# Ledger of designs, part 5: peptides against a protein of PDB entry 2L2L

Target 1, 42 residues: chain A of PDB entry 2L2L
Amino acid sequence: SPEERERMIKQLKEELRLEEAKLVLLKKLRQSQIQKEATAQK

## One batch from the design tools (peptide; made by RFdiffusion4, then SolubleMPNN)

Design b1_p9_6_s2 (from b1_p9_6, 5 letters changed)
Fold by OpenDDE base, seed 3:
Structure b1_p9_6_s2 (fold): chain B 42 residues (1-42), chain A 9 residues (1-9)
Amino acid sequence: as target 1 above (42 residues)
Amino acid sequence: RIEELRKEL
């Protein structure tokens, strides 16, 4: 139904928002690890 | 697959 499609789209948009936020955190964590390794070698 | 799911809803 049109209502079930709208509910599914809302759920998938919320899941996408959470995975995008997680991806940003993982990218920041990776950058911090590379910077710590580069500073520990000096 | 996505079009089949759109027909089932």
Scores: peptide ipSAE 0.031, ipTM 0.507, DockQ to the pose 0.232; fails the geometry check
Fold by OpenDDE base, seed 2:
Structure b1_p9_6_s2 (fold): chain B 42 residues (1-42), chain A 9 residues (1-9)
Amino acid sequence: as target 1 above (42 residues)
Amino acid sequence: RIEELRKEL
């Protein structure tokens, strides 16, 4: 139904927003690990 | 699969 499609689109948009936020955090964590390794080798 | 989901909704 049109209402079921609209509910599914809203759910997928919220899931996408949460996975994008998680990806930003994981990229920051990865960068912080690389920086810590580079400072431990000096 | 995305087209099948669009037909079931």
Scores: peptide ipSAE 0.031, ipTM 0.512, DockQ to the pose 0.224; fails the geometry check
Fold by OpenDDE base, seed 4:
Order: sequence, then C-alpha cells, then structure tokens
Structure b1_p9_6_s2 (fold): chain B 42 residues (1-42), chain A 9 residues (1-9)
Amino acid sequence: as target 1 above (42 residues)
Amino acid sequence: RIEELRKEL
C-alpha cells in the first residue's frame, strides 16, 4: 500500500542517518589513529 | 531484506 511504502521510506531514511553517523565516527577514529602514528614517528 | 520489503509494497 502507499502507506506501507511511506513507512518503509521513513525506516530506510532513519537507517541511512544512523549509517552516516557511524561513518562520521569511523572517519574521526581513523583520522585520530593517523595523527597518533604521525606523532609517534617524530 | 530489500527484496522482502519490495514484496510487501
């Protein structure tokens, strides 16, 4: 139904938002690791 | 999961 489609689109948008937030955290963690390695090599 | 969701539409 159109209402079920709208509910699925809302669920997929929330899943996308959570994966985008996770990607931002993983990118920050990776950047922190690179910075720690670059400071430990000096 | 995505193919199951497509069958419910």
Scores: peptide ipSAE 0.033, ipTM 0.533, DockQ to the pose 0.170
Fold by OpenDDE base, seed 5:
Structure b1_p9_6_s2 (fold): chain B 42 residues (1-42), chain A 9 residues (1-9)
Amino acid sequence: as target 1 above (42 residues)
Amino acid sequence: RIEELRKEL
């Protein structure tokens, strides 16, 4: 139904938002690891 | 994938 399609689109948009937030966190974690390695080599 | 989901709903 049109209503079920709208619910599915809302669910997929929330899943996308959560995966984008996770990607931002993983990028920050990776950056922190690179910075720690660069400070441990000094 | 999105078109398949649209056929099942």
Scores: peptide ipSAE 0.036, ipTM 0.540, DockQ to the pose 0.256

Design b1_p9_6_s3 (from b1_p9_6, 5 letters changed)
Fold by OpenDDE base, seed 2:
Structure b1_p9_6_s3 (fold): chain B 42 residues (1-42), chain A 9 residues (1-9)
Amino acid sequence: as target 1 above (42 residues)
Amino acid sequence: KIEELRKEL
């Protein structure tokens, strides 16, 4: 139904928003690890 | 597959 499709689209948009936020956090964590390794080698 | 899912909703 049009209403079921609209509910599914809203759910997928919220899931996408959470995965984008997770990806930003993982990129920051990865960069912090690289910086810690680079400072431990000096 | 995506067009089939759009017809079942």
Scores: peptide ipSAE 0.028, ipTM 0.487, DockQ to the pose 0.220; fails the geometry check
Fold by OpenDDE base, seed 5:
Structure b1_p9_6_s3 (fold): chain B 42 residues (1-42), chain A 9 residues (1-9)
Amino acid sequence: as target 1 above (42 residues)
Amino acid sequence: KIEELRKEL
């Protein structure tokens, strides 16, 4: 039904938002690792 | 797969 398609689109948009937030956290973690390695070499 | 789901809903 059109209502079931709308519910599925809303769910997929929320899943996408959560995966985008996770990607931002992983990028910050990677940057922190690179900075720690660069500080340990000085 | 997504087009099949669109036919069942």
Scores: peptide ipSAE 0.030, ipTM 0.499, DockQ to the pose 0.231; fails the geometry check
Fold by OpenDDE base, seed 1:
Structure b1_p9_6_s3 (fold): chain B 42 residues (1-42), chain A 9 residues (1-9)
Amino acid sequence: as target 1 above (42 residues)
Amino acid sequence: KIEELRKEL
């Protein structure tokens, strides 16, 4: 139904928002690891 | 998968 499709689209948009937030955190964590490795080699 | 779910709803 149109209402079920609208609910599914809202759920998928929220899942996408959560995965985008997770990706930002993982990118920050990765960058912090690279910086720690680069400072430990000096 | 997403296009199949769109046909069942």
Scores: peptide ipSAE 0.032, ipTM 0.512, DockQ to the pose 0.234; fails the geometry check
Fold by OpenDDE base, seed 3:
Parts: C-alpha cells; structure tokens; sequence
Structure b1_p9_6_s3 (fold): chain B 42 residues (1-42), chain A 9 residues (1-9)
C-alpha cells in the first residue's frame, strides 16, 4: 500500500542517517590516527 | 525481485 511504502521510505532514511553519521566518525578517527602517526615520526 | 517488492507494499 502507499502507506506501507511511506513507512519503508522513512525507515530507510533513518538507517541512511545512522550510516552517514558512522561514516563521518570513522573518517574523523582515521584522520586522527594519520595525524598521530605523523607527529610520532618527528 | 525489486518490482515484486514494490507491488507487495
């Protein structure tokens, strides 16, 4: 039904928002690791 | 398969 499709789209948008937030955190963690390694080699 | 799922919703 149109209502079931709308519920599914809302669920998939919330899952996408959570995965985008995880990806931002992982990118920040990776950048912080590279910066720590670059400062430990000086 | 995706088009069948769109008909079931």
Amino acid sequence: as target 1 above (42 residues)
Amino acid sequence: KIEELRKEL
Scores: peptide ipSAE 0.027, ipTM 0.477, DockQ to the pose 0.198; fails the geometry check

Design b1_p9_6_s4 (from b1_p9_6, 4 letters changed)
Fold by OpenDDE base, seed 3:
Order: structure tokens, then C-alpha cells, then sequence
Structure b1_p9_6_s4 (fold): chain B 42 residues (1-42), chain A 9 residues (1-9)
């Protein structure tokens, strides 16, 4: 139904928002690790 | 396939 499609789209948009936030966090964590390794080698 | 799944909803 049109209502079930709208509910599914809202759920998929929320899942996408959470995975995008997780990806940003993982990118920041990776950058912090690379910077710590580069400072520990000096 | 995606259109068939859209008709079931």
C-alpha cells in the first residue's frame, strides 16, 4: 500500500542517517589513528 | 522485481 511504502521509505532514511553518522565517526577515528602513529614515529 | 515489490506494499 502507499502507506506501507511511506513507512518503509522513512525506515530506510533513518537507517541511512545512522550509517552515515557511523561512517563519519569511523573516518575521524581512522584519521586520529594515523596522526597518533605519525607522532609516535618522531 | 523492484516494481513487483512496490505493488505488494
Amino acid sequence: as target 1 above (42 residues)
Amino acid sequence: RIEELREEL
Scores: peptide ipSAE 0.031, ipTM 0.496, DockQ to the pose 0.204; fails the geometry check
Fold by OpenDDE base, seed 4:
Structure b1_p9_6_s4 (fold): chain B 42 residues (1-42), chain A 9 residues (1-9)
Amino acid sequence: as target 1 above (42 residues)
Amino acid sequence: RIEELREEL
């Protein structure tokens, strides 16, 4: 139904938002690791 | 498969 499709689209948008937030955190963690390694090699 | 799932909704 159109209402079930709208609910599915809302769920997929929330899942996408959570995966985007997770990706930002993983990118920050990776950058922090690279910076720590670069400071430990000096 | 994605079109079949769209017809069930």
Scores: peptide ipSAE 0.030, ipTM 0.496, DockQ to the pose 0.198; fails the geometry check
Fold by OpenDDE base, seed 2:
Structure b1_p9_6_s4 (fold): chain B 42 residues (1-42), chain A 9 residues (1-9)
Amino acid sequence: as target 1 above (42 residues)
Amino acid sequence: RIEELREEL
């Protein structure tokens, strides 16, 4: 139904927003790990 | 397949 499609689209948009935020956090965490390793080797 | 999934909703 049109209402079920609208509910599904809203759910998938919120899931996408959460996964994008998680991806940004994981990229920052990875960069912080590489920087800590590079400072421990000096 | 994406069109079939749109008809089931």
Scores: peptide ipSAE 0.030, ipTM 0.495, DockQ to the pose 0.216; fails the geometry check
Fold by OpenDDE base, seed 1:
Structure b1_p9_6_s4 (fold): chain B 42 residues (1-42), chain A 9 residues (1-9)
Amino acid sequence: as target 1 above (42 residues)
Amino acid sequence: RIEELREEL
């Protein structure tokens, strides 16, 4: 139904938003690790 | 597969 499709689209948009936020956090953590390793080798 | 799921909704 149109209402079931709309509910599914809303759920998938919220899941996508959470995974995008997680990806941004993981990229920042990875960058911080690389920077710490580069400073520990000097 | 995605088209079949769109017909069931």
Scores: peptide ipSAE 0.030, ipTM 0.497, DockQ to the pose 0.203; fails the geometry check

Design b1_p9_7_s2
Fold by OpenDDE base, seed 5:
Structure b1_p9_7_s2 (fold): chain B 42 residues (1-42), chain A 9 residues (1-9)
Amino acid sequence: as target 1 above (42 residues)
Amino acid sequence: EKIEKLKEE
């Protein structure tokens, strides 16, 4: 149904939002690791 | 894939 397609699109948009938030966290974690390695070499 | 399955219901 059109309503079921709309529900699926809403679910996929929320999944995308959660994966985007996870990618931001992983990028911050990676940057923190690079900074720790750069400070351990000084 | 996930959206195509919703065309058969």
Scores: peptide ipSAE 0.035, ipTM 0.551, DockQ to the pose 0.208
Fold by OpenDDE base, seed 2:
Structure b1_p9_7_s2 (fold): chain B 42 residues (1-42), chain A 9 residues (1-9)
Amino acid sequence: as target 1 above (42 residues)
Amino acid sequence: EKIEKLKEE
C-alpha cells in the first residue's frame, strides 16, 4: 500500500541518518589513531 | 530483493 511504502521510506531515512552519524564517528576514530601513531614515531 | 518486495505490495 502507499502507506506501507511511506512507512518504509521513513524507516530507511532514519537508518541512513544513523549510518551517516556512525560513519562520521568512525572517520574521527581513524584520524585519532593515525595521529597517535604519528606521535609515537617521533 | 528488498526494493522489489516493496513494488509488489
Scores: peptide ipSAE 0.034, ipTM 0.533, DockQ to the pose 0.265
Fold by OpenDDE base, seed 3:
Structure b1_p9_7_s2 (fold): chain B 42 residues (1-42), chain A 9 residues (1-9)
Amino acid sequence: as target 1 above (42 residues)
Amino acid sequence: EKIEKLKEE
């Protein structure tokens, strides 16, 4: 039904928003690790 | 596939 499709689209948009936020945090963590390694080698 | 189910309903 159109109502079931709309509910599924809302759920997938929420899952996407949470995975995008997680990806931003993981990218920041990885960048901080690389910077710490580059500063410890000086 | 989750997308295939959305086309059949």
Scores: peptide ipSAE 0.035, ipTM 0.544, DockQ to the pose 0.289
Fold by OpenDDE base, seed 4:
Structure b1_p9_7_s2 (fold): chain B 42 residues (1-42), chain A 9 residues (1-9)
Amino acid sequence: as target 1 above (42 residues)
Amino acid sequence: EKIEKLKEE
């Protein structure tokens, strides 16, 4: 139905938002690791 | 498969 397609699009948008938030967290974690390694070498 | 099951509902 049109209503089921709309529910599916809303679910996929929320999943995309969660994966984007996870990607931001992983990028911050990676950057923090690189910074800790660079400060441990000084 | 997952997208095809969502077309049969």
Scores: peptide ipSAE 0.029, ipTM 0.519, DockQ to the pose 0.130

Design b1_p9_7_s3
Fold by OpenDDE base, seed 5:
Structure b1_p9_7_s3 (fold): chain B 42 residues (1-42), chain A 9 residues (1-9)
Amino acid sequence: as target 1 above (42 residues)
Amino acid sequence: EEIEKLRKE
């Protein structure tokens, strides 16, 4: 139904928002690791 | 596309 499609689109948009937030956290974690390695080599 | 199969349920 149109209502089921709308529910599925809302769910997929929320899943996308959560995966985008997770990618931002993983990028920050990776950057923090690189900075720690660069400070440990001094 | 798989999206068009989901429109027929």
Scores: peptide ipSAE 0.036, ipTM 0.505, DockQ to the pose 0.207
Fold by OpenDDE base, seed 3:
Structure b1_p9_7_s3 (fold): chain B 42 residues (1-42), chain A 9 residues (1-9)
Amino acid sequence: as target 1 above (42 residues)
Amino acid sequence: EEIEKLRKE
C-alpha cells in the first residue's frame, strides 16, 4: 500500500541518519587515535 | 526482489 511504502521510506531515512551519526563518531574516534599516536612519537 | 515485493503490497 502507499501507506506501507511511506512507513518504509521513513524507517530507511531514520536508519540512514543513525548510520551517518555513527560514521561521524567513528571518524572523530579515528582522528583522536591518530593524534594520540602522533603525540606519543614526540 | 524484496523491494519489488514491498511495492506490490
Scores: peptide ipSAE 0.037, ipTM 0.508, DockQ to the pose 0.244
Fold by OpenDDE base, seed 4:
Structure b1_p9_7_s3 (fold): chain B 42 residues (1-42), chain A 9 residues (1-9)
Amino acid sequence: as target 1 above (42 residues)
Amino acid sequence: EEIEKLRKE
């Protein structure tokens, strides 16, 4: 039904938002690791 | 017809 499709689109938008938040966290973690390695080599 | 049924689900 059109209503089931709207529910599915809302679910997929929330999943996308959670994966975007996870990607931001992983990028920050990776950047912090690179910075720690660069400071340990000086 | 089957594609139109899948459009109403």
Scores: peptide ipSAE 0.029, ipTM 0.443, DockQ to the pose 0.169; fails the geometry check
Fold by OpenDDE base, seed 2:
Structure b1_p9_7_s3 (fold): chain B 42 residues (1-42), chain A 9 residues (1-9)
Amino acid sequence: as target 1 above (42 residues)
Amino acid sequence: EEIEKLRKE
């Protein structure tokens, strides 16, 4: 159904937005870990 | 392929 397809596209767009936000957080967390390790070795 | 199946339903 066209309405089912529209609901699925809306769900996939929200899932994509959440995974993009999670990826940004994980990149920041990884950078913070590398910085903490670099400060612990000095 | 799966996205194309969803366009035909």
Scores: peptide ipSAE 0.039, ipTM 0.518, DockQ to the pose 0.319

Design b1_p9_7_s4
Fold by OpenDDE base, seed 4:
Structure b1_p9_7_s4 (fold): chain B 42 residues (1-42), chain A 9 residues (1-9)
Amino acid sequence: as target 1 above (42 residues)
Amino acid sequence: ELIEKLRKE
């Protein structure tokens, strides 16, 4: 139904938002690891 | 595909 499609689109948009937030966090964690390794080698 | 499931419902 049109209502089921709208509910599923809303769910997929929220899942996408959560995965984007997770990707940003993982990129920050990765960058922090690279910086810690670069400072431990000095 | 997930998009084709969304079209068939």
Scores: peptide ipSAE 0.036, ipTM 0.527, DockQ to the pose 0.312
Fold by OpenDDE base, seed 1:
Structure b1_p9_7_s4 (fold): chain B 42 residues (1-42), chain A 9 residues (1-9)
Amino acid sequence: as target 1 above (42 residues)
Amino acid sequence: ELIEKLRKE
């Protein structure tokens, strides 16, 4: 049904938004780890 | 692409 497809598209868009937010957090965590390693070696 | 496939079926 067109209505079922539009519900699935809304769900997939929300999942994508959550994975984008998770990716931003993981990138910040990774950068913080690299910075801590670089400061511990000085 | 995937979202457009879901709209055309």
Scores: peptide ipSAE 0.041, ipTM 0.559, DockQ to the pose 0.667
Fold by OpenDDE base, seed 5:
Structure b1_p9_7_s4 (fold): chain B 42 residues (1-42), chain A 9 residues (1-9)
Amino acid sequence: as target 1 above (42 residues)
Amino acid sequence: ELIEKLRKE
């Protein structure tokens, strides 16, 4: 049904938003690790 | 887009 497809599209958009937020957190975590390694080598 | 494919099915 068209209404089922629009519900599925809304769900996939929310899942994408959550994965984008997770990717931002993982990038921040990686940056913090690199900074800690760079400070431990000084 | 993938979204436009899902709307045409």
Scores: peptide ipSAE 0.042, ipTM 0.559, DockQ to the pose 0.640
Fold by OpenDDE base, seed 2:
Structure b1_p9_7_s4 (fold): chain B 42 residues (1-42), chain A 9 residues (1-9)
Amino acid sequence: as target 1 above (42 residues)
Amino acid sequence: ELIEKLRKE
């Protein structure tokens, strides 16, 4: 139904928002690891 | 856009 599709679209938008937030956190974590390795080699 | 396709089906 149109109402089921609109509910599914809202759920997928919230899932996408959570995955984007996880991706930002993982990018920061990865950058912190690279910086720690670069400081341990000096 | 995929969201626009899902709204037209």
Scores: peptide ipSAE 0.042, ipTM 0.559, DockQ to the pose 0.654

Design b1_p9_8_s1 (from b1_p9_8, 3 letters changed)
Fold by OpenDDE base, seed 5:
Order: C-alpha cells, then sequence, then structure tokens
Structure b1_p9_8_s1 (fold): chain B 42 residues (1-42), chain A 9 residues (1-9)
C-alpha cells in the first residue's frame, strides 16, 4: 500500500541517519589513532 | 576521548 511504502521510506531514512552518524564517529576515531601514533613517534 | 566514541558506536 502507499502507507506501507511511506513507513518503509521513513525507516530507511532513520537507518541512513544512524549510518551517517556512525561514519562521523569512525572518522574521528581514525583521526585520534593517527594523532596518537604521531605523538608516540616524537 | 576514544572510549566515549567507542560507547556511541
Amino acid sequence: as target 1 above (42 residues)
Amino acid sequence: EIEKLRKEL
């Protein structure tokens, strides 16, 4: 039904939002690892 | 800092 498609689109948008947030956190984690390695080499 | 980020994943 059109209502089921709208519910599915809303769910997929929330899943996408959570994966985008996770990607930001993983990028910050990777940057912090690189900074820790650069500090350990000095 | 890193441990806070690990709790949010």
Scores: peptide ipSAE 0.060, ipTM 0.647, DockQ to the pose 0.024
Fold by OpenDDE base, seed 1:
Structure b1_p9_8_s1 (fold): chain B 42 residues (1-42), chain A 9 residues (1-9)
Amino acid sequence: as target 1 above (42 residues)
Amino acid sequence: EIEKLRKEL
């Protein structure tokens, strides 16, 4: 139904927002690892 | 999985 499709779209938008937030955290973690490796080699 | 949900709606 159109209402079930709207509920599914709202759920998928929330899942996308959570995965975008996770991606930002993983990018920050990766950058911190690269910086730690670069400072341990000096 | 999303394509299975689209067939039930």
Scores: peptide ipSAE 0.036, ipTM 0.529, DockQ to the pose 0.211
Fold by OpenDDE base, seed 2:
Structure b1_p9_8_s1 (fold): chain B 42 residues (1-42), chain A 9 residues (1-9)
Amino acid sequence: as target 1 above (42 residues)
Amino acid sequence: EIEKLRKEL
């Protein structure tokens, strides 16, 4: 139904927002790992 | 700091 499609689109938009937030955290985690490795090698 | 970011994932 049109209402089921609208519910699915809302759910997928919220899932996308959560995955974008996780991706930002993973990028920060990766950067912090590289910085720690670079400081441990000096 | 890294352990705090791992707990948020």
Scores: peptide ipSAE 0.060, ipTM 0.646, DockQ to the pose 0.023
Fold by OpenDDE base, seed 4:
Structure b1_p9_8_s1 (fold): chain B 42 residues (1-42), chain A 9 residues (1-9)
Amino acid sequence: as target 1 above (42 residues)
Amino acid sequence: EIEKLRKEL
């Protein structure tokens, strides 16, 4: 139904938002690791 | 495949 398609689109948008937030966190974690390694070598 | 899924929704 049109209503089921709309619910599915809303769910997929929320899943995408959660994966984007996770990707931002992982990128920040990676950057923090690189910075710690660069400071430990000085 | 996608058209079958669109009919079930």
Scores: peptide ipSAE 0.030, ipTM 0.486, DockQ to the pose 0.183; fails the geometry check

Design b1_p9_8_s2 (from b1_p9_8, 4 letters changed)
Fold by OpenDDE base, seed 4:
Structure b1_p9_8_s2 (fold): chain B 42 residues (1-42), chain A 9 residues (1-9)
Amino acid sequence: as target 1 above (42 residues)
Amino acid sequence: RIEQLRKEL
């Protein structure tokens, strides 16, 4: 139904938002690890 | 797959 499609689109948009936020966090964590390794080698 | 999901909703 049109209503089920709209609910599914809203759910998929929320899942996408959460995975984008997780990706940003993982990128920051990875950057902090690389910086810690680079400072431990100096 | 997306077109199948569009037919089930």
Scores: peptide ipSAE 0.031, ipTM 0.508, DockQ to the pose 0.218; fails the geometry check
Fold by OpenDDE base, seed 5:
Structure b1_p9_8_s2 (fold): chain B 42 residues (1-42), chain A 9 residues (1-9)
Amino acid sequence: as target 1 above (42 residues)
Amino acid sequence: RIEQLRKEL
């Protein structure tokens, strides 16, 4: 139904938002690791 | 994927 399609689109948009937030966190963790390695080599 | 979901619902 059109209502089931709308619910599915809303669910997929929320899943996308959560994966984008996870990607931002993983990028920050990776940057922190690179910075720690660069400070441990000094 | 989205077009398949549109056919099943």
Scores: peptide ipSAE 0.038, ipTM 0.544, DockQ to the pose 0.308
Fold by OpenDDE base, seed 3:
Structure b1_p9_8_s2 (fold): chain B 42 residues (1-42), chain A 9 residues (1-9)
Amino acid sequence: as target 1 above (42 residues)
Amino acid sequence: RIEQLRKEL
């Protein structure tokens, strides 16, 4: 149904938003680790 | 895939 399609699209958009936020956090964490390793070697 | 899911609902 059109209503079931709209509900599924809303759910998939929320899942995408959460995975994008997680990806940004993991990228920042990785960058912070590389910077800490580079500063600990000086 | 998204267009197939749009046809099944």
Scores: peptide ipSAE 0.036, ipTM 0.533, DockQ to the pose 0.304; fails the geometry check
Fold by OpenDDE base, seed 2:
Parts: sequence; structure tokens; C-alpha cells
Structure b1_p9_8_s2 (fold): chain B 42 residues (1-42), chain A 9 residues (1-9)
Amino acid sequence: as target 1 above (42 residues)
Amino acid sequence: RIEQLRKEL
């Protein structure tokens, strides 16, 4: 139904927003690990 | 898969 499609689209948009936020956090965590390793080798 | 979901809803 049109209402089921609209509910599914809203759900997938919220899931996408949460996975994008998680990806930003994981990229920051990875960069912080690389920086810590580079400072421990000096 | 996305086209199947569009037909089942």
C-alpha cells in the first residue's frame, strides 16, 4: 500500500542517517588510532 | 530486491 511504502521509506531514511553518523565516528576513531601510533613511534 | 519490495508494499 502507499502508506506501507511511506513507512518503509521513513524507516530506511532513519537507518541511513544512523549508519552515516556511525561511519563518521568510526573514521574519527581510526584517525585517532593512526595518530596515537605515529606519536608512540617518535 | 528494491523493485520486489516496491511491488509487495
Scores: peptide ipSAE 0.033, ipTM 0.517, DockQ to the pose 0.239; fails the geometry check

Design b1_p9_8_s3 (from b1_p9_8 with E1K E7K)
Fold by OpenDDE base, seed 3:
Structure b1_p9_8_s3 (fold): chain B 42 residues (1-42), chain A 9 residues (1-9)
Amino acid sequence: as target 1 above (42 residues)
Amino acid sequence: KIEELEKEL
């Protein structure tokens, strides 16, 4: 149904938003680790 | 699983 389709799209958009936020945090963590390793080698 | 959900819509 159109209503079930709309509910599924809303759920997938919420899941996508959470995974995008997690990906941003993991990218920042990885960058901070690489920078710490590069500063510890000087 | 996605194709089963698409059949219920």
Scores: peptide ipSAE 0.021, ipTM 0.465, DockQ to the pose 0.162; fails the geometry check
Fold by OpenDDE base, seed 2:
Structure b1_p9_8_s3 (fold): chain B 42 residues (1-42), chain A 9 residues (1-9)
Amino acid sequence: as target 1 above (42 residues)
Amino acid sequence: KIEELEKEL
């Protein structure tokens, strides 16, 4: 139904937003790890 | 997959 399609699209948009936020956090974590390793080797 | 879900709704 059109209403079920609209609910599914809303759910997929929220899941996408959560995965985008997670990807930003993982990129920051990775950068922080590389910086800590580079400072521990000096 | 999306077209299959659109056929089931």
Scores: peptide ipSAE 0.021, ipTM 0.473, DockQ to the pose 0.196; fails the geometry check
Fold by OpenDDE base, seed 4:
Structure b1_p9_8_s3 (fold): chain B 42 residues (1-42), chain A 9 residues (1-9)
Amino acid sequence: as target 1 above (42 residues)
Amino acid sequence: KIEELEKEL
């Protein structure tokens, strides 16, 4: 139904938002690791 | 799975 399609689109948009937030966190963690390695080599 | 969900919509 059109209503069930709209619910599924809303769910997929929320899942996408959560995966984008997770990707931002992983990028920050990776950057922090690179910075720690670069400071431990000095 | 996606094709099964498309049949329920």
Scores: peptide ipSAE 0.020, ipTM 0.461, DockQ to the pose 0.149; fails the geometry check
Fold by OpenDDE base, seed 1:
Structure b1_p9_8_s3 (fold): chain B 42 residues (1-42), chain A 9 residues (1-9)
Amino acid sequence: as target 1 above (42 residues)
Amino acid sequence: KIEELEKEL
């Protein structure tokens, strides 16, 4: 139904926002690990 | 997968 399609699109948009936020956090964590390793090698 | 969901809506 059109209403079920609209609910599914809203759910997929929320899942996308959560995965984008997780990707930003993981990129920051990875950068912090690389910086710690580079500082431990000096 | 997306086309299967579109058949249930």
Scores: peptide ipSAE 0.021, ipTM 0.472, DockQ to the pose 0.165; fails the geometry check

Design b1_p9_8_s4 (from b1_p9_8, 3 letters changed)
Fold by OpenDDE base, seed 5:
Structure b1_p9_8_s4 (fold): chain B 42 residues (1-42), chain A 9 residues (1-9)
Amino acid sequence: as target 1 above (42 residues)
Amino acid sequence: QIEELRKEL
């Protein structure tokens, strides 16, 4: 039904939002690892 | 900081 498709689109948008937030956290974690390695080489 | 980021994942 059109209502079922709208519910599915809302769910997929929330899943996408959570995966985008997780990607930001993983990028911050990777940056912190690179900074730690650069500090350990000095 | 790194441990806090791991709790949010």
Scores: peptide ipSAE 0.052, ipTM 0.641, DockQ to the pose 0.024
Fold by OpenDDE base, seed 4:
Structure b1_p9_8_s4 (fold): chain B 42 residues (1-42), chain A 9 residues (1-9)
Amino acid sequence: as target 1 above (42 residues)
Amino acid sequence: QIEELRKEL
């Protein structure tokens, strides 16, 4: 139904938002690791 | 396939 399609699109948009937020967190964690390694080598 | 999935929704 049109209502089921709309619910599914809303769910997929929320899943995408959560995966984008997770990707941002992982990129920040990776950058923090690289910075710690670069400071431990000085 | 995509048109069949659109009928089940």
Scores: peptide ipSAE 0.028, ipTM 0.483, DockQ to the pose 0.179; fails the geometry check
Fold by OpenDDE base, seed 1:
Structure b1_p9_8_s4 (fold): chain B 42 residues (1-42), chain A 9 residues (1-9)
Amino acid sequence: as target 1 above (42 residues)
Amino acid sequence: QIEELRKEL
C-alpha cells in the first residue's frame, strides 16, 4: 500500500542517516590512526 | 531483497 511504502521509505532514510554517522566516525578513526603512525615514525 | 519487498507492498 502507499502507506506501507511511506513507512518503509522513512525507515530506510533513518537507516541511511545512521550509516552516514557511522561512516563519519570510521573516517575520523582512520585519520587518527594515520596521524598516530606518522607521529610514531618521527 | 529491496525489489522483492516492493512486490509484497
Scores: peptide ipSAE 0.033, ipTM 0.527, DockQ to the pose 0.213
Fold by OpenDDE base, seed 3:
Structure b1_p9_8_s4 (fold): chain B 42 residues (1-42), chain A 9 residues (1-9)
Amino acid sequence: as target 1 above (42 residues)
Amino acid sequence: QIEELRKEL
């Protein structure tokens, strides 16, 4: 039904929001690792 | 900082 489709779209938007947040955290973690390696080589 | 980022994943 149109109502079931709307519920599914809301669920997929929430899943996307959580995956985007995880991707931001992974990018910050990667940057912090590169900075730590660059400071350990000096 | 790195340990806190690992708990949020």
Scores: peptide ipSAE 0.053, ipTM 0.647, DockQ to the pose 0.024

